# Peptides against a protein of PDB entry 2YKT: the designs that were tried, part 213

Target 1, 231 residues: chain A of PDB entry 2YKT
Amino acid sequence: SRSEEMHRLTENVYKTIMEQFNPSLRNFIAMGKNYEKALAGVTYAAKGYFDALVKMGELASESQGSKELGDVLFQMAEVHRQIQNQLEEMLKSFHNELLTQLEQKVELDSRYLSAALKKYQTEQRSKGDALDKCQAELKKLRKKSQGSKNPQKYSDKELQYIDAISNKQGELENYVSDGYKTALTEERRRFCFLVEKQCAVAKNSAAYHSKGKELLAQKLPLWQQACADPS

## One batch from the design tools (peptide; made by RFdiffusion4, then SolubleMPNN)

Design b2_p27_5_s1 (from b2_p27_5, 14 letters changed)
Fold by OpenDDE base, seed 2:
Structure b2_p27_5_s1 (fold): chain B 231 residues (1-231), chain A 27 residues (1-27)
Amino acid sequence: as target 1 above (231 residues)
Amino acid sequence: MDPFADVDPEKRLEPLKKELEEIKASL
């Protein structure tokens, strides 16, 4: 029936969220944590590299003919320090605004969705059973009427069951339809939240990349000139 | 309690998608 098909669709939406979306989201979070760790590793490794560059700058500053290049090397290291600071800020946001929030929600969601589905199933079954009972009673009444010497005795009661069946059918259809709309809304909310948090990540990432580009673009010509124009 | 109850899917999704694409294109 239409109601049975709609019921199946509703259950499938909840099933898709619980069995596909939520596990995939957990994996996404895990991959995000791995990515965060790797980027933190980059920051750490970069520090060692640019500390070594500073040492080269110190040596240049102590030299007789390359003192000005010492300042250049220090500037190079400092610019990269600033870039790494922007990366750390991005990572902090990535952790706090994406990973933590997703992790909190996905953990709660399994319990919520299970309860929501069970509630829906229980009420749907209750309405279905009530309809089936009414249909069965009508069938019994009709059988009794056919065997009666006075079928008209049962006419009013038959009409009452017909009306009750119609009403219960309508109620069941409406309930299942509303259930389906609710389930689709629940699914859409989850994707919306993911998109929202990923937009925040994208903004922070853009800021990191922009800052890096800006700082390097500003200084690189000066550093190149220092190499070309020995004083 | 629905952990996503605070999300309005009808109002938020399309604008967010558009903004995200614009940000990506700007990189």
Scores: peptide ipSAE 0.191, ipTM 0.739, DockQ to the pose 0.927
Fold by OpenDDE base, seed 1:
Structure b2_p27_5_s1 (fold): chain B 231 residues (1-231), chain A 27 residues (1-27)
Amino acid sequence: as target 1 above (231 residues)
Amino acid sequence: MDPFADVDPEKRLEPLKKELEEIKASL
């Protein structure tokens, strides 16, 4: 029936969220944590590299013929520090605005969706069973009427059951229809949340890339010329 | 409690998309 098909569709939406979306989201979070760890590792390694570059700048500053190159090396290290600070801000956002929030929600969601689905199933079954019972009673009444010498005795009761069946059928169809819309809304909200949080991360990532581009574009011509124009 | 009850697709996501487009245009 139409109601049975829509019921199956509704259950399938919940199942898709619980069995496909949520596990995939957990994996996404895990991959995100790995990525965060790798970026933190890059940050740490880069610090050591540019600290060593500062040491080379100190040596240049102490030299007789390379003093100006000392300043260049210091500027390179300073620009790195500024870019790195922006990366750290991006990583904080990545952790706090994406990973932590997704992790908290996905763990809670299993319990919520199970309860929501169970509630829907219970109410759907209750309405379905009430309809089936009424249909069965009408069928029994019709059988009694066919075997009776006075079928008119059952006419009023037959009309009552027909009306009750019509009403219960309508209620069931409406409930299942609303259930399907609700389930689709649940799914959409989850994807929307992911997109929203990823947008926040992308914003902070753009700021990191912009800062790096600006600083390097400003300084790189100066650094490139430093060896050509010794002081 | 719905873990995603605070999500408003119409009010929250679209402004963020717009902001990202503005950032993209400035780069």
Scores: peptide ipSAE 0.044, ipTM 0.668, DockQ to the pose 0.472
Fold by OpenDDE base, seed 3:
Structure b2_p27_5_s1 (fold): chain B 231 residues (1-231), chain A 27 residues (1-27)
Amino acid sequence: as target 1 above (231 residues)
Amino acid sequence: MDPFADVDPEKRLEPLKKELEEIKASL
């Protein structure tokens, strides 16, 4: 029936969230933590590289003919430090605004969705059983009427059962329809939350890339000219 | 308690409502 098909669709939405979306989201969080750790590792490795660059700048500053190149090397290391500080700020936001919030919600969501599905199933079954009971009573009444010497005695009661069946069928269809709308809304909320949090990450990433581009674009021409003007 | 109760999808429900009506008409 139409109501049975819509019921199946409703259950499938809840099952898809619990069995596909939530496990995939847990994996997404795990991959995010791995990515965060790798970027922190890049920051640490970069510190060692630019500390070594500073040492080269010290040697240039001690030289008689290359003192100005020492200042250039120090500026290169300082610009890098500023870019890395911006990366660390982006990573803190990535952790606090995306990973932590997703982890908290996904942990609670399995229990919530299981309870929501169970509530829906219980009420759907209750309405279905009430409909089936009315249909069974109408069938019994019709059998009694066929065996009776006065079938007209049962006509009013037959009409009452027909009306009750029609009303209960309509109530069941409406309940299942509303259940399907609710399930689709629950799925959409979860994707919307993910998109919103990923938009925050994208904004922070854009700020990091913009800052790096601005600093390097400002200084790079000066660094290139330092080798062209022999003192 | 719904962990996503703070997410307001209402502004984006119109396409879903239309899709649901199309599904209902096909059933």
Scores: peptide ipSAE 0.196, ipTM 0.563, DockQ to the pose 0.200
Fold by OpenDDE base, seed 4:
Structure b2_p27_5_s1 (fold): chain B 231 residues (1-231), chain A 27 residues (1-27)
Amino acid sequence: as target 1 above (231 residues)
Amino acid sequence: MDPFADVDPEKRLEPLKKELEEIKASL
């Protein structure tokens, strides 16, 4: 029946969230933590590289013929420091605004969804059983009427069961329909939350890239000129 | 307690849709 099909669809939405979405989200969080760690590693490695660049700048500053190039090397290291600070800010946001918040929600969600599905199933079954009971009673009444010398005696009661079946069928269909809409809304909320948090991270990443581009675009011509100018 | 009860899909998605359209228009 239409109601049975919609019931199956409703259950499948909850199952998809519980068995596919939530495990995938946990994996996403785990991959995010790995990515965060790798980026933190980049930060650390970059510090060592640019500290070594500063040392080269010191040597240039001590030279007779390359003093001005010492200042250029120091500026290169300083620009890197500023870019790296922006990366660290992005990483903090990535951790706090994406990973932590997703982790908190996904850990609570399994219990909630199990309870929500169980509640829906219990009420759906209750309404279904009540409908089935009325249908069974109507069938029994019709059998009695066919065997009776006075079938008209059962006509009013038959009509009452028909009306009751119609009402209970409508109630069941409405309940299952609302249940399906609710389940789809629950699924959509989870995706919406993920998208929202990922957008926040994307904005912070854009700020990092923009700052890097801006600083390098500003300074690079000056650094190139220093190499072209005769000392 | 629903951990996503505070998530309004309409309120959350509309700004994102707008931003996406702005990005697409800039490309």
Scores: peptide ipSAE 0.201, ipTM 0.675, DockQ to the pose 0.481; fails the geometry check

Design b2_p27_5_s2 (from b2_p27_5, 15 letters changed)
Fold by OpenDDE base, seed 5:
Structure b2_p27_5_s2 (fold): chain B 231 residues (1-231), chain A 27 residues (1-27)
Amino acid sequence: as target 1 above (231 residues)
Amino acid sequence: MDPYADVDPEKTLEPTLEELEKLKAEL
């Protein structure tokens, strides 16, 4: 029936969230944590490299023929420090605004969805069983009426069961339809939240890249010319 | 408790298209 098909679709939405979306989201969070760790490792390694560059700048500043190149090397290290600070800000946002919030939601969601599906199934079954009971009683009444010398005695009861069946059928169809809309809305909220948080991270990442581009575009031409005019 | 009950499925996602176009122009 239409109600049975829509019931199956509703159950499949909940199952898809529980069995496909949430496990995939857990994997996404795990991959995000791995990526964060790798970026933190890059940050640490980069610090060591640019600290060593500062040391080369100190040596240039102590030289008689390369003193001005010391300032250039210090500027290179300082620009890196500013870019790195922007990366660290992005990583904090990545952790706090994406990973932590998704982790909190996905852990709570398993319990919620199981309970929500069970509640829906219980109520759907209750309404279905009540409909089936009325249909069975009408069938019994019609059999009694066909065997009776006075069929008119059962006419009013037959009408009452027909009306009750119609009302219960409509109620079941509406309940299952609303259940399906609810399930689709629940799925959409999960994707919307993921996309929103990922967009925020993408914005912060864009700010990091923009800052790096700006600083390097400003300074790089000066650094490239630094060897042309010895002091 | 629904962990996504506070999520509006019809909300415009942040950043806006205008903000994204601005970022695109700055890159």
Scores: peptide ipSAE 0.273, ipTM 0.696, DockQ to the pose 0.500
Fold by OpenDDE base, seed 2:
Structure b2_p27_5_s2 (fold): chain B 231 residues (1-231), chain A 27 residues (1-27)
Amino acid sequence: as target 1 above (231 residues)
Amino acid sequence: MDPYADVDPEKTLEPTLEELEKLKAEL
């Protein structure tokens, strides 16, 4: 029936969230943590490299003929430090605004969805069973009426069961329809939350890239001319 | 309690289109 099909669809939405979305989201979080760790590793490795560059700048500053190049090397290291600071800020946002929040949601959601589905199933079954009972009683009444010498005795009760069946059928259909809309809304909220948090990360990532581009674009021409312009 | 109850499924997601256009202009 239409109600049975809609019921199946509703259950499938909840199952898709529980069995596909949430496991995939847990994997996404795990991959995000790996990515965060790798980027933190880049920052650490970069520090060692640019600390070594600073040492080269110190040697230039101590030289007789390359003193000004010492300042250039220090500027190169400092610009990189600023870029890495922007990366660390982005990573902090990535952790706090995406990973942590998704982890909190996904952990709570398993319990919620199981309970929500169970509640829906229980109520749907209750309404279905009540309908089936009324249909069965009407069938029994009709059999009794057909075998009776006075079928008119049962006419009012037959009408009452017909009305009750109609009302219960409508109630079941509405309940299942609303259940389906609710389930789809729940699914949409989960995707919306993911997209929202990913947009925030994308914004912060763009800020990191823009800052890096800006700093390098400002300084690179000066550094390129440093060897050609001895003081 | 629904952990996503606070999420509006019809909400315009952040950052706004205006913020995105500004960011695009800065790139």
Scores: peptide ipSAE 0.274, ipTM 0.691, DockQ to the pose 0.462
Fold by OpenDDE base, seed 1:
Structure b2_p27_5_s2 (fold): chain B 231 residues (1-231), chain A 27 residues (1-27)
Amino acid sequence: as target 1 above (231 residues)
Amino acid sequence: MDPYADVDPEKTLEPTLEELEKLKAEL
């Protein structure tokens, strides 16, 4: 029936969230944590590299013929420090605004969705069983009326069951329809939250890339000419 | 309690289209 198909669709939305979306989201979070760890590793390794570059700048500054190149090497290290600070800010946002919040939601969601689906199924079944009971009683009444010498005796009761069936059918259809809309809204909220948090991360990542581009674009021409302008 | 009850499914997500266009123009 239409109500049975809509019921199946509703259950499938909840099952898709529980069995596909949430496991995939857990994997996404795990991959995000791995990515964060790798970027933290890059930051640490880069610090060692640019600290060593500072040491080369110190040696240049102590030289007789390369003093100005010392300042260039220090500027290169300082620009790197500023870029790394921006990366660390992005990573903090990535952790706090995306990973932590997704992790909190996904851990709570399994219990919520199981309870929500169970509640829906229980009420849907209750309405269905009440409808089936009325249909069965009408069928019994009609059989009794057909076997009776006075069928008119059952006419009023037949009308009452017809009305009750119509009302219960309408209630079931409305409940299942609303259940489907609710389930689709629940699914949409989960995707919306993911997109919202990923947009925030993307904005912070754009700030990191912009800052790096600006700093390097400003300084790189100066650094490229430094060897042509000996002191 | 619904973990996503606070999420508006009709919300315009940040950054806005205008902000994205500005960012694109700066690249």
Scores: peptide ipSAE 0.272, ipTM 0.680, DockQ to the pose 0.485
Fold by OpenDDE base, seed 3:
Structure b2_p27_5_s2 (fold): chain B 231 residues (1-231), chain A 27 residues (1-27)
Amino acid sequence: as target 1 above (231 residues)
Amino acid sequence: MDPYADVDPEKTLEPTLEELEKLKAEL
């Protein structure tokens, strides 16, 4: 029936969230943690490299013929420090605004969705069983009426069951239809939240890249000329 | 409790398109 088909669709939405979306989201979070760890590793390694560059700048500053190049090397290291600070802000946002929040939601969601699906199934079955009961009683009544010498005795009761069946059928169809819309809304909320958090991360990442571009573009021409004008 | 009950499925996602265009102009 139409209601049975819509019921199957509703159950399939909940099952898709539970069996496909949430496991995939858990994997996404795990991959995010791996990415965060790799970026932290890059950050640490880069610090060591630019600290060593500062040491080269110190040696240049102590030299007789390369003193001005010391300042250039220090500026290169300082620009890196500023870029690094922006990266650390991005990483904090990535952790706090995406990974932590997704992890909290996905952990709670398994229990919620199981309960929500069970509630829907219970109420759907209750309405279906009530409809089936009324249909069965009408069928019994009609059999009694056909075997009776006074079939008119059952006419009012037959009408009452017909009306009850019509009402219960409508209630079941509406409930299942609303259930399907609710399930689709639940799915959409999950994707919307993911997209929203990923957009926030992308914004912070863009700020990091912009700051790096700005700082390097400002200083690079100066650094490129440093060797042409000895002190 | 629904973990996503606070999520409006029809809201404009953050950052807004306008904010993204501003950000693009700064790049």
Scores: peptide ipSAE 0.268, ipTM 0.700, DockQ to the pose 0.466

Design b2_p27_5_s3 (from b2_p27_5, 13 letters changed)
Fold by OpenDDE base, seed 1:
Structure b2_p27_5_s3 (fold): chain B 231 residues (1-231), chain A 27 residues (1-27)
Amino acid sequence: as target 1 above (231 residues)
Amino acid sequence: MNPFADVDPETRLEPTLKELQEIQEQL
């Protein structure tokens, strides 16, 4: 029946979230943590590199013929520091706004979805059983009427069961329909949350890239000219 | 408790998407 098909679809939405989406999300979080660790490693390595660059700048500043290049090397290190600050902000956002929140929610969601599905199944079954009972009683009544010498005795009761079946069928269909819409909405909420949090990370990443582009575009011509323009 | 109860699929993304669009236009 239509209601049975829609019921199966509803259950499949919940099952897809629980059995496909949530495990995939856990993997996504794990991969995110790995990525975070790698970026932290890059950050640390970069710091060491540019700290070493500062030392080269100090040596240039102490030299007799390359003093002006000391300032250039210091500027290069300072620009890196500013870019690095933006990267650190991005990493904080990545951790706090994406990974932590997803990790908390995905664990809670398993329990919630299980309970929600169970609640839906219980109520759907209750309505279905009530409908089936009325249908069975109508069938029994019709059999009694057919075997009776006075079939009209059962006419009013037959009409009552027909009405009850119609009402219960409508209630079941509406309930299952609403259940399906609810399930789809719940699925969409999960994806929307993921997209939202990824957008927040993307915003912060854009700020990092913009700052890097801006600073390097400003300074690179000056640095390139530094060897040609002695002090 | 629904962990995602506060997520509105109709409106939740719009502000962020607009901001990202603005940033993209500036890049």
Scores: peptide ipSAE 0.260, ipTM 0.765, DockQ to the pose 0.476
Fold by OpenDDE base, seed 3:
Structure b2_p27_5_s3 (fold): chain B 231 residues (1-231), chain A 27 residues (1-27)
Amino acid sequence: as target 1 above (231 residues)
Amino acid sequence: MNPFADVDPETRLEPTLKELQEIQEQL
């Protein structure tokens, strides 16, 4: 029936969130933490490399003929330091705005969804059982009427059961329909939250990349010409 | 307690509501 099909769809939405979405989201968070750790590792390794570059700049500055190239090497190291600082700010946002918030919600969500599904199932079953009872009573009444010498005695009661069945059927259909809408709404809320948080991270990432591009675009032509200048 | 209750359904869920109406008409 329409009601039974919609009921199955409703249960499947809740099951999909609990059994597929939430575990996948936990994995996403775990992969995000690994990615954050790796990027922090890049920042640390970069520090060692550019500290060594600074040392080369010091040697140039101590030379008689290459003193100006020391300043160039220092600028190169400083620009990269600024880029790494922007990366650290992006990582803080990534942790605080995405990972932490998702982790807090996903742990609470398992309990909520289980309770929501159970509540829906209990009420759906209650309405279904009430409908089945009325249908069974109508069937019993019709059997009594067929065996009676005066079938008209049961006509008013038969009409009452027919009306009750119609009303209970409508109530069940409406309840299941609303349940399905609610379930899909809850699924969409979760995806919307994920998308919005990922958009915030993407904006911060774009700012990091833009700043890096700007700094390098400004300085790189000067550095490329440094050896051509006879100073 | 719904951990995603802070997500505004009125503005963000409008497309879903339209899709649901279409599905319900086909059932």
Scores: peptide ipSAE 0.262, ipTM 0.645, DockQ to the pose 0.189
Fold by OpenDDE base, seed 5:
Structure b2_p27_5_s3 (fold): chain B 231 residues (1-231), chain A 27 residues (1-27)
Amino acid sequence: as target 1 above (231 residues)
Amino acid sequence: MNPFADVDPETRLEPTLKELQEIQEQL
């Protein structure tokens, strides 16, 4: 029946969220934590490299013939510091706005979805059982009427059961339809949240890359010419 | 408690509600 098909579809939506989406989201969070750790490692290693570059700049500044190259090396390190600050802001957002929030929600969601599905199944079955009971009673009444010398005495009761079956069928169909709507809405909420949080991370990442590109594009020609005019 | 209850269906889920209505009409 239409109600049975829609019921199966509703259950399949909840199963897809619980068995496909949520495990995949947990894996996404785990991969995100690995990526964060790797970027933190890059940040630390880069700091050591550019601190060593500053030391080379100090030596150039102490020289008699290479003082101006000391300033160039310091500028290179300062540009790195500015780029690094943008990366750190991006990483903080990545951690606090994406990973932490997704982790909190996915942990709570397993329990919520299980309870929501169970509630839906219980109420759907209750309405189905009540409908089946009315259909069975109507069938019994019709058999009794066919064997009676006065069938007309059962006419009012037959009408009452027909009306009750129609009402209960409509209630079941509406409940299952609303259940399907709710399930699909819940699925979309989860994808929307993921997309929105990933968009925020993408904006912060774009700001980091833009700042780096701008600073390097401005300074690189100056640095490339620094060796042309010895002091 | 629904951890995604803060995602408002009246604003961000309007396209989904329309698509769902079309699916329901085909059932």
Scores: peptide ipSAE 0.260, ipTM 0.649, DockQ to the pose 0.205; fails the geometry check
Fold by OpenDDE base, seed 2:
Structure b2_p27_5_s3 (fold): chain B 231 residues (1-231), chain A 27 residues (1-27)
Amino acid sequence: as target 1 above (231 residues)
Amino acid sequence: MNPFADVDPETRLEPTLKELQEIQEQL
């Protein structure tokens, strides 16, 4: 029946969220944590490299013929520090605005979805059973009427069961339909939340890349000129 | 409690996408 098909569809939406989306989201969070750790590792390694560059700048500053290049090397290290600060801000956002929030929600969601599905199934079954009972009673009544010397005695009661069946069928169909719409909405909410949080990360990432580009574009010509100018 | 109850799938995504597009155009 239409109601049975839509019931199966509704259950499948909940199952898809619980068995496909949520596990995949947990994996996404895990991969995000790995990515964060790797970027933190890059940050640490870069610090060591540019600290070593500062040391080279100190040596240039102490030289007789390369003092101005010392300042250039210090500027290079400072620009890197500023870029790195932007990366750290991006990483904080990545952690706090994406990973933590997704992790909190996905853990709560398993319990919620299980309860929501169970509630839906219980109510759907209750309505279905009530319909089946009325149909069975109508069938019994019709059998009694056919065997009776006075079939008209059962006519009013037959009409009452027909009406009750029609009403219960309609209620079941509406309930399952609403259940399906609700389930699809719940699925969409989860994807929307993911997209929204990923957009926030993308904004912060764009800011990091922009700042880095700006700082380097501003200074690079000056540094190149310092290499070309005879001191 | 629905952990995603605060997410309106009809109204929240579009503003975010527009904002992201505006930022992208400035870069």
Scores: peptide ipSAE 0.260, ipTM 0.763, DockQ to the pose 0.507

